# Peptides against a protein of PDB entry 5JXT: the designs that were tried, part 264

Target 1, 319 residues: chain A of PDB entry 5JXT
Amino acid sequence: SLLPKKEINVYIGMSEMQVKWYQKILEKDIDAVNGAGGKRESKTRLLNIVMQLRKCCNHPYLFEGAEPGPPYTTDEHLIYNAGKMVVLDKLLKRIQKQGSRVLIFSQMSRLLDILEDYCVFRGYKYCRIDGSTAHEDRIAAIDEYNKPGSDKFIFLLTTRAGGLGINLTTADIVILYDSDWNPQADLQAMDRAHRIGQTKQVVVYRFVTDNAIEEKVLERAAQKLRLDQLVIQQGRAQVAAKAAANKDELLSMIQHGAEKVFQTKGAFGTMAEKGSQLDDDDIDAILQAGETRTKELNARYEKLGIDDLQKFTSESAYE

## One batch from the design tools (peptide; made by RFdiffusion4, then SolubleMPNN)

Design b2_p28_8_s3 (from b2_p28_8, 10 letters changed)
Fold by OpenDDE base, seed 5:
Structure b2_p28_8_s3 (fold): chain B 319 residues (1-319), chain A 28 residues (1-28)
Amino acid sequence: as target 1 above (319 residues)
Amino acid sequence: MEKLRKEAEKIIEETIKKTPEIKDMLTD
């Protein structure tokens, strides 16, 4: 029988560079961040801020002129300038040593470009599929990855492109480098490895930048997923949860952790203490803390009914 | 400043094209 998947949220501090870029994003639109634009602030402007903050949480090199150079060479700076890359780099070494194979999902094709550079730099053999990959090339990449005795360790996928019915049960580890606004897209990504034909325990690591916009993206996704589950269970077709974040929700998400980001000199959490020098014990501590926070997050939403989950979408904007 | 905005707009447009479901989140 297929073993249940294990899901762990991995809460990761920002690097110093990420903090600096996160500050710059907030400062640039400080009036919008402070809600000073009021009813005149466009939802589009707030969404632009959210998208820039999410880019920052993924990797600062997603911004023009962020990459150090000249010379523009892939080096350790690609890793230490993004908290998620520092954790990824350590996890991939462990995963490889265990004889596991890994799917890495992102919402951002440009992040996959960075991950390709990283794979080349570390000597990891990989496949890639994104939204621009031709159908024939997708088939070829899947077949190459799934081939018995394949030397491809990593499969890089955009979450939505990877969601398209493909079988990747030759991988047993899934890394969600970022989260989709629709938790069903992430589930569909996990289900590429966690399906009929899987012979191993599937483990899913969801990367979440701590004290940043991504924590609120995760909370909203978890809330939506629970609501969708309850609606299905109760047959209440009419709970069209307003899928769209309103302006106040977007503003609350942008403001989350902003004060601490402005007060912080340098990196956050384990990134401040260890930076790129995270050891195996530090990774174990991050994973253990993540497992605890994952249980707490799930337990928070499991206790809520449909009516409570609908209210929380409105009240969590005021606390 | 304008580059970051144009890049954000481009990401939004690309995201909307790739993710019609997000259009409802991105549109008023």
Scores: peptide ipSAE 0.013, ipTM 0.387, DockQ to the pose 0.019
Fold by OpenDDE base, seed 1:
Structure b2_p28_8_s3 (fold): chain B 319 residues (1-319), chain A 28 residues (1-28)
Amino acid sequence: as target 1 above (319 residues)
Amino acid sequence: MEKLRKEAEKIIEETIKKTPEIKDMLTD
């Protein structure tokens, strides 16, 4: 029988480089971040800030001129300059040692390019599918990954391209490097490994940058998912959760953790304590803390009714 | 916020001095 998925949010501190870039993004638009633009601030500007902050949470090398060079060489700097890469690098070693295979999903094809460079640098054999991958090449990559005795350890996918009904049950670990705005897209990605034909316990690690916009992206996605579930259960088709965040919601998301980011000199959390020198015990502590926070997050939303979930989209602006 | 802005501005200036390549991302 198919075992239930184990889903764990992995809360990760920013590297020093990410903190500096996050500060720069906020400072460039500081008047918008402070709400000084008020009703005059365009939703498009706020959405752009959100997108830049999400890029920063993924990897600073998503910005032009962020990569050290010339010469442009892949080295340990690719890892230590992004908190998610530091955790990924340790987690992949553990996953490989246990004889598991892993799907890594991202919203950003350019992040998959960085992950390819990382895979080459570490000597990990991988497959890749994104939105630009031809249909025939997708089939070939899936077949190569799924073949008996495949030496491909990692499958790199964009979340939406991976959503295309494919079977990847030969993997038992799923890493969501980032989250989709639509929680259903992430569920569809997980369901590539978690379906009929899976013989192992599927574990999903969702990377979340701590004290940053990604926490609010996750909370909003969890609220929406719970609301959608309750609407389906109660037959109240009319409560279309406003799919698009309003300006105040976007502003609140941008402001979340901003003060702490401005006060921070250096890296955040475990990245400040150990940087790239995380050991296996540090990874266990991060995973245990993440499992606890995941249970707390779920328990928070399970207690909320439809009316409460609709109000929380408005009140989360003041915390 | 205003104190934090001034601290951020200093960090930005120091970072631009260390990584001139970032200037274009801040000025565009």
Scores: peptide ipSAE 0.019, ipTM 0.431, DockQ to the pose 0.020; fails the geometry check
Fold by OpenDDE base, seed 2:
Structure b2_p28_8_s3 (fold): chain B 319 residues (1-319), chain A 28 residues (1-28)
Amino acid sequence: as target 1 above (319 residues)
Amino acid sequence: MEKLRKEAEKIIEETIKKTPEIKDMLTD
């Protein structure tokens, strides 16, 4: 029988470089961040800010001129300049030692480029599929990864390209490096490993930048997923689950953690305390804290009915 | 204004191409 998947949100602090870039993004559009534009701020402008903040949470080198150079060389700076990379680097070492294989999903193909450079730098053998990968090359990559005795440790996928019904049950670990706005896309990604033919316990690690926009993206995704589940269970019309984020919700998401980011000198949380010097005990502490916060987040939404979830704006997530 | 709108539309289209999930957030 297929074992139920274990899902853990991994809350990660920003590096010093991420904090500096996050501040710059907010400062560039400070009038929009302060809501001074009111009804005049376009939903497009707010969505652009959200996208830049999400890039920053993933990796600062997603911005032009952020990479140190010349010379442009892959080195430890690729890791320590992004909180998610610091945790990923330690976690992958543990995953490899336990004889597991891992799927890494992102929304951003350019982040997969950074992860390829990282894989080469660490000597990890990998496969890649994104939205631009030809059908034949996708089949070849899947077959190369799934073959008996494959030396490919990592599969790098864009979440949507991985959603295309592929079977990757030869992996037992899933890392969601970022989250989709549609929680169903993330579930479809997990289901590439968590499918008939899986023989191991599937563990899903969802990376979430703490005190940043991604925490609100996660809360919104969890709310939507709970609403979708309740709508299905109660046989009510699917109409309510598709509401796009309104301007006020987007503004609230952008404002989340902004004041703390402006007040912060250096890195956040575990990145401030340990930086790249995380040990196995620090990773265990991060995972345990993440498991606790994941249970708390789920328990918050499990108590809410459909009518509460429909009225539950991002503002009520701050109470 | 029209150049900024076209650039924003292009960024939206490119963002939707790269992240089609945002289409559900951009399309009312």
Scores: peptide ipSAE 0.007, ipTM 0.449, DockQ to the pose 0.017; fails the geometry check
Fold by OpenDDE base, seed 4:
Structure b2_p28_8_s3 (fold): chain B 319 residues (1-319), chain A 28 residues (1-28)
Amino acid sequence: as target 1 above (319 residues)
Amino acid sequence: MEKLRKEAEKIIEETIKKTPEIKDMLTD
């Protein structure tokens, strides 16, 4: 029988470079961040800020001129300049050592480019599929990954490209490097490994930048998922769970953690001489903390009824 | 390069140390 998947949110701090870029994004649009635009603020402007903050949470090199160079050389800076990459780098070593194989999903094809450079730098064998991958090349990549005795450790996918009903049950670990706005897209990505034919315990690691926009993306996704479940259970087909975020919700998401990010500017200037390298105990601690916070997050939404969940979405349906 | 690495590692360590669940495990 297929074992239930284990999902763990992995809460990760920003690197110094990420904090600097996150501050720069907020400072550039500070009037919008403070709500000074009021009713005149464009929803498109707020969406653009959210997109830039999400890029920052993924990797600073998603911004033009952020990568060190010329020469553009892949080195340890590709890892330490993004908190998610530091955790990924340690986690992948553990996953490989245990004889597991891993799917890595992102919303951003340009992040997959960074992950390819990382795979080459670490010597990881990989396959890739994104939205631009030709149909024949997708089949070839899937077949190469799934073949008996495949040396391909990692499959890099955009979440949308992974949605195409493909079978990747030869992997048992799923990393969601970022989250979709639609929790069903992430579930569909997990279902590439968590499907009939899987023989191992599927574990899903969802990376979440702590004290940043991604916590609010995750909360919104959890609300929508719970609403969808309750609608299905109660047969209330009319609840359009697809309500787009309104301006006030987007503003609240942008403001989340912003004050702490600005305050952290003073904390980074003191080079404590002893930055220890993350060890296996540090990773265990991150995973344990993540498991606790995941349980707490789920427990918050399990207690909410349809009417409570709709109040958060209905303010978005009437504008 | 080495400075930025140490600072990034420190932020992750501080995130770990600030997590209440980890404090409880270190004090037990």
Scores: peptide ipSAE 0.006, ipTM 0.292, DockQ to the pose 0.141; fails the geometry check

Design b2_p28_8_s4 (from b2_p28_8 with L1M E6K L12I E14K R18K V22I F25Y)
Fold by OpenDDE base, seed 4:
Structure b2_p28_8_s4 (fold): chain B 319 residues (1-319), chain A 28 residues (1-28)
Amino acid sequence: as target 1 above (319 residues)
Amino acid sequence: MEELKKEAEKIIEKTIEKTPEIKEYLTD
């Protein structure tokens, strides 16, 4: 029988470089961040800020001129300049040591380019599929990954390319490097490993940049998922359509953690204390804290009714 | 910086194109 998947949100502090870039993004549009643009602030401008902040949470090298060089060489800087890469690098060593195989999903094909460079640098054998991958090349990559005795450890996928009904049950670990706005896209990604033919316990690690926009993306996705579940249970299909992020919701998401980011000199959390020098105990602590916060998040939304889930509550933005 | 705005707009447009559901989340 297929075991239930274990899902853990992994809350990760920003590197010093990420904090500096996050500050620069907010400072550039500080009038919009402070709500000073009022009704004149376009939803498009706020969405642009959200997308830049999400890029920053993923990797600072997603910005032009952020990569150190010349020479442009892949080195340890690719890892230590992004909190998610520091945690990923340690987690992948553990995953490999336990004889597991891993799917890594992102919304950003440009992040997969960075992850390819990382895989080459660490000597990890990988497959890749994104939105630009030809149909034949997708089949070939899936077959190469799934073949008996495949030496491919990692499969790099865009979340949507992974949504295409493919079977990757030869992997037992799923890393969501970022979250989709639609939690169903992430569920569909998990279902590549968590389906008929899986013989292992599937574990899903969802990376979330702590004290940043991604916490609000996650909260919104959890809220939507619960709303979708309740709508299905109550037969109220019309309720699901109201889930569009309005300007005030986007503004609240942008403002979340912004004050703390401006006050911070250096990195956040465990990244401030140890930087790239995380050990196995630090990873265990991050995973345990993440498991606790995941339970708390789920318990918060499980108690909410449809009417409460239709309102974005900013209360968690000021704590 | 203007290039970052244009790239963000392109990513949003591509995200909207690739995620019609986000258009439901982005259209008032």
Scores: peptide ipSAE 0.007, ipTM 0.346, DockQ to the pose 0.019; fails the geometry check
Fold by OpenDDE base, seed 3:
Structure b2_p28_8_s4 (fold): chain B 319 residues (1-319), chain A 28 residues (1-28)
Amino acid sequence: as target 1 above (319 residues)
Amino acid sequence: MEELKKEAEKIIEKTIEKTPEIKEYLTD
């Protein structure tokens, strides 16, 4: 029988460079962040701030002029300037030593470009599929990855491209480098490895930037998933979870952790203490705390009924 | 560069303090 998936949220601090860019994004629109624009702030402006903060959580080189140079050369700076890359780099070494193979999903094709540069720099053999990949090239990439004795270690995918019914059961590790607003898109991505033909325990690592907007994206996704499950179970088809955040929800998400980001000189959390010199004990501690926080997050939403989940979207906008 | 490296090291230590179970996956 197929073993259940083990899903672990991996909470990762920002690098110094990420903190500086996160501060700059908030400062540029400080009146909107402080709610001083009130009813006059457009939902579009708040969505743009959310999008820039999510880019910062993924990698600072997603911004023009953020990459150090000239010369523009791939080096260790590609890793240490993003908390998620520091954890990814250590985690991939362990995954490879275990004889596992890994799918890495992101919402951002431009992040896959950075991950390609990283794979080349580390000498990892990879495949890539995104929304622009031709149908024939997708088939070729899947076949090359799934080939018996394939030397391809990593498959890089956009979550949207991975949703298209692909079988990747030759991988047993899934990394969600970022989260979708729709938790079903992430589940569909995990189910590329977790299906008939899988012989190993599938482990899913969901990267979440700690003390940042991504925690609120994750909470909203978990709430929506629980609501969708309860609606299916109770036959209440009319309770369509509001797919899009309102202005107050977006503002609360932008404000989450902002004060601590402004007070921080240097990096956040584990990145401020050990940075790129994570040992194996350090990664184990990150995964264990993530497993604990994942259980706590799930337990919070499992206790809520449909009516509570519909109201809770309004109260969490003030914390 | 060395200061940025030290800051990256501290992000990892606090992630470990919050998630002790990740240590098993980061040992050499």
Scores: peptide ipSAE 0.012, ipTM 0.303, DockQ to the pose 0.486; fails the geometry check
Fold by OpenDDE base, seed 2:
Structure b2_p28_8_s4 (fold): chain B 319 residues (1-319), chain A 28 residues (1-28)
Amino acid sequence: as target 1 above (319 residues)
Amino acid sequence: MEELKKEAEKIIEKTIEKTPEIKEYLTD
């Protein structure tokens, strides 16, 4: 029988560079962040701010002119300038040492470009599929990854390209580097490894930037997933969960952690304490804290009925 | 579960339609 997947949210502090870029993004649109535009602020403007903040949470080099240079060389700066890369770098060493293979999912094809540079820099063998990958190249990449005795350790996928129902049960670890607005897209990504033919315990690590917009993205996704589950269980198919965040929800998401980000000098959390010098005990502590917070998050939504979940704005999910 | 299965089936069908050769990698 297929073992149930273990899902752990991994809460990661921003690097100093991420904090500086996060501040700059908020400062550029400070009137919108303060809600001074009120009902007049375009949903498009708020969605753009959200998109830039999510880029910052993933990697600062997703911004033009953010990469240090000249010379433009891949080095340790690719890792220490992003909290998620610092944790990923340590976690991948552990995953490889245990003889596991890993799927890494992102919403951003440009983040996969950074992850390719990282794989080359660390000497990790990888495959890649995104939305632009030709059909024949997708088959070739899947075959190369799934072949008996494959030397490919990592599969890099965009979450949407991974949604293609492909079998990747030769991997037992899934890393969601970021989250989809639709929790079903992330579930479909996990199901590439967590499917018939899997012989190992599948573990899913969901990276979440702490004290940033990604916590609100995660909460909204968890709320939606619970609502979808309850609607299915109760046969109430008519409860169309409002698929799109409203302006007030987007504003609340942008404002979350903004004050602490403005007050902070340097990095956040474990990135402030240890930076790139995380050891195996630090990773165990991060994973244990993440497992606790994941259980707490799930327990909040398990107690809520359909009517509560429909009224619950992204603000009330923190109460 | 049934609606999730139906959405998954529709995604699989659209994927097979665009990429018939991936059908072998789609387990029922």
Scores: peptide ipSAE 0.000, ipTM 0.225, DockQ to the pose 0.014; fails the geometry check
Fold by OpenDDE base, seed 1:
Structure b2_p28_8_s4 (fold): chain B 319 residues (1-319), chain A 28 residues (1-28)
Amino acid sequence: as target 1 above (319 residues)
Amino acid sequence: MEELKKEAEKIIEKTIEKTPEIKEYLTD
């Protein structure tokens, strides 16, 4: 029988470079970030800020002039300048050592380009599919990945391209490098590995930049998922889950963690006072906090009714 | 590079702090 998938939210701090770029994005549109534009602030401007902040959370080299050079060479800076890459690089070593195979999903094809450079740099054999991949090339990539004894360790996919009903049950690990605004897209991506023919426990690692816009993206996605479930259960087809965030929701998402980002010198979360050696007991106490936070996130939305889920609870950016 | 490595170590430590289920994958 297919084992239930395990889903783990991996909360990752920003590198110093990401913090600097995150600050720069907020500063560039500070009037919009502070809500000074009021009713005149365009939803398009807020959506653009959200998109830039999400790019920053993924990798700073998604911005023009962010990559160190000349010479423009792939080096370890590609990893160390992005918190998610630091975690990914450690995680992939362990996953490979245990004889697992990995699907990596992103919303951004340009992030897959960075992940290709990373795969080449680390000597990881991979396949790639995105929204531009021709049908024939897609079939060839799937077949190459799924073949018995395939040496392809990683499959790089855009979340939407991965959603197209393909079977990748030869992978047992799924990494969501970023999250879709639509939780169904991420579920469909997970279902590429978590399907009939899977023989292993599927584990899903969802990367979430801590104290940044991605927490609010995840929160909104969880709200939507619960709302969709309740609508299906109650037969209330008319609760059109407002697919598009309103201006106030977008503003609250942009403001989330912004103050802490402006106060941060260096890498995010590195200013935590304890220069003390985290002992194994500190790590076990920590082990309970992330599982608790993932459970709390799920439990928070499980208890909410349709009317409560329609209220975007702006937890203030200042608490 | 050494500063970036130290920063990366802190990112790993903090990631383990916030996502403890991943410790076994992020510890050497």
Scores: peptide ipSAE 0.146, ipTM 0.702, DockQ to the pose 0.652; fails the geometry check

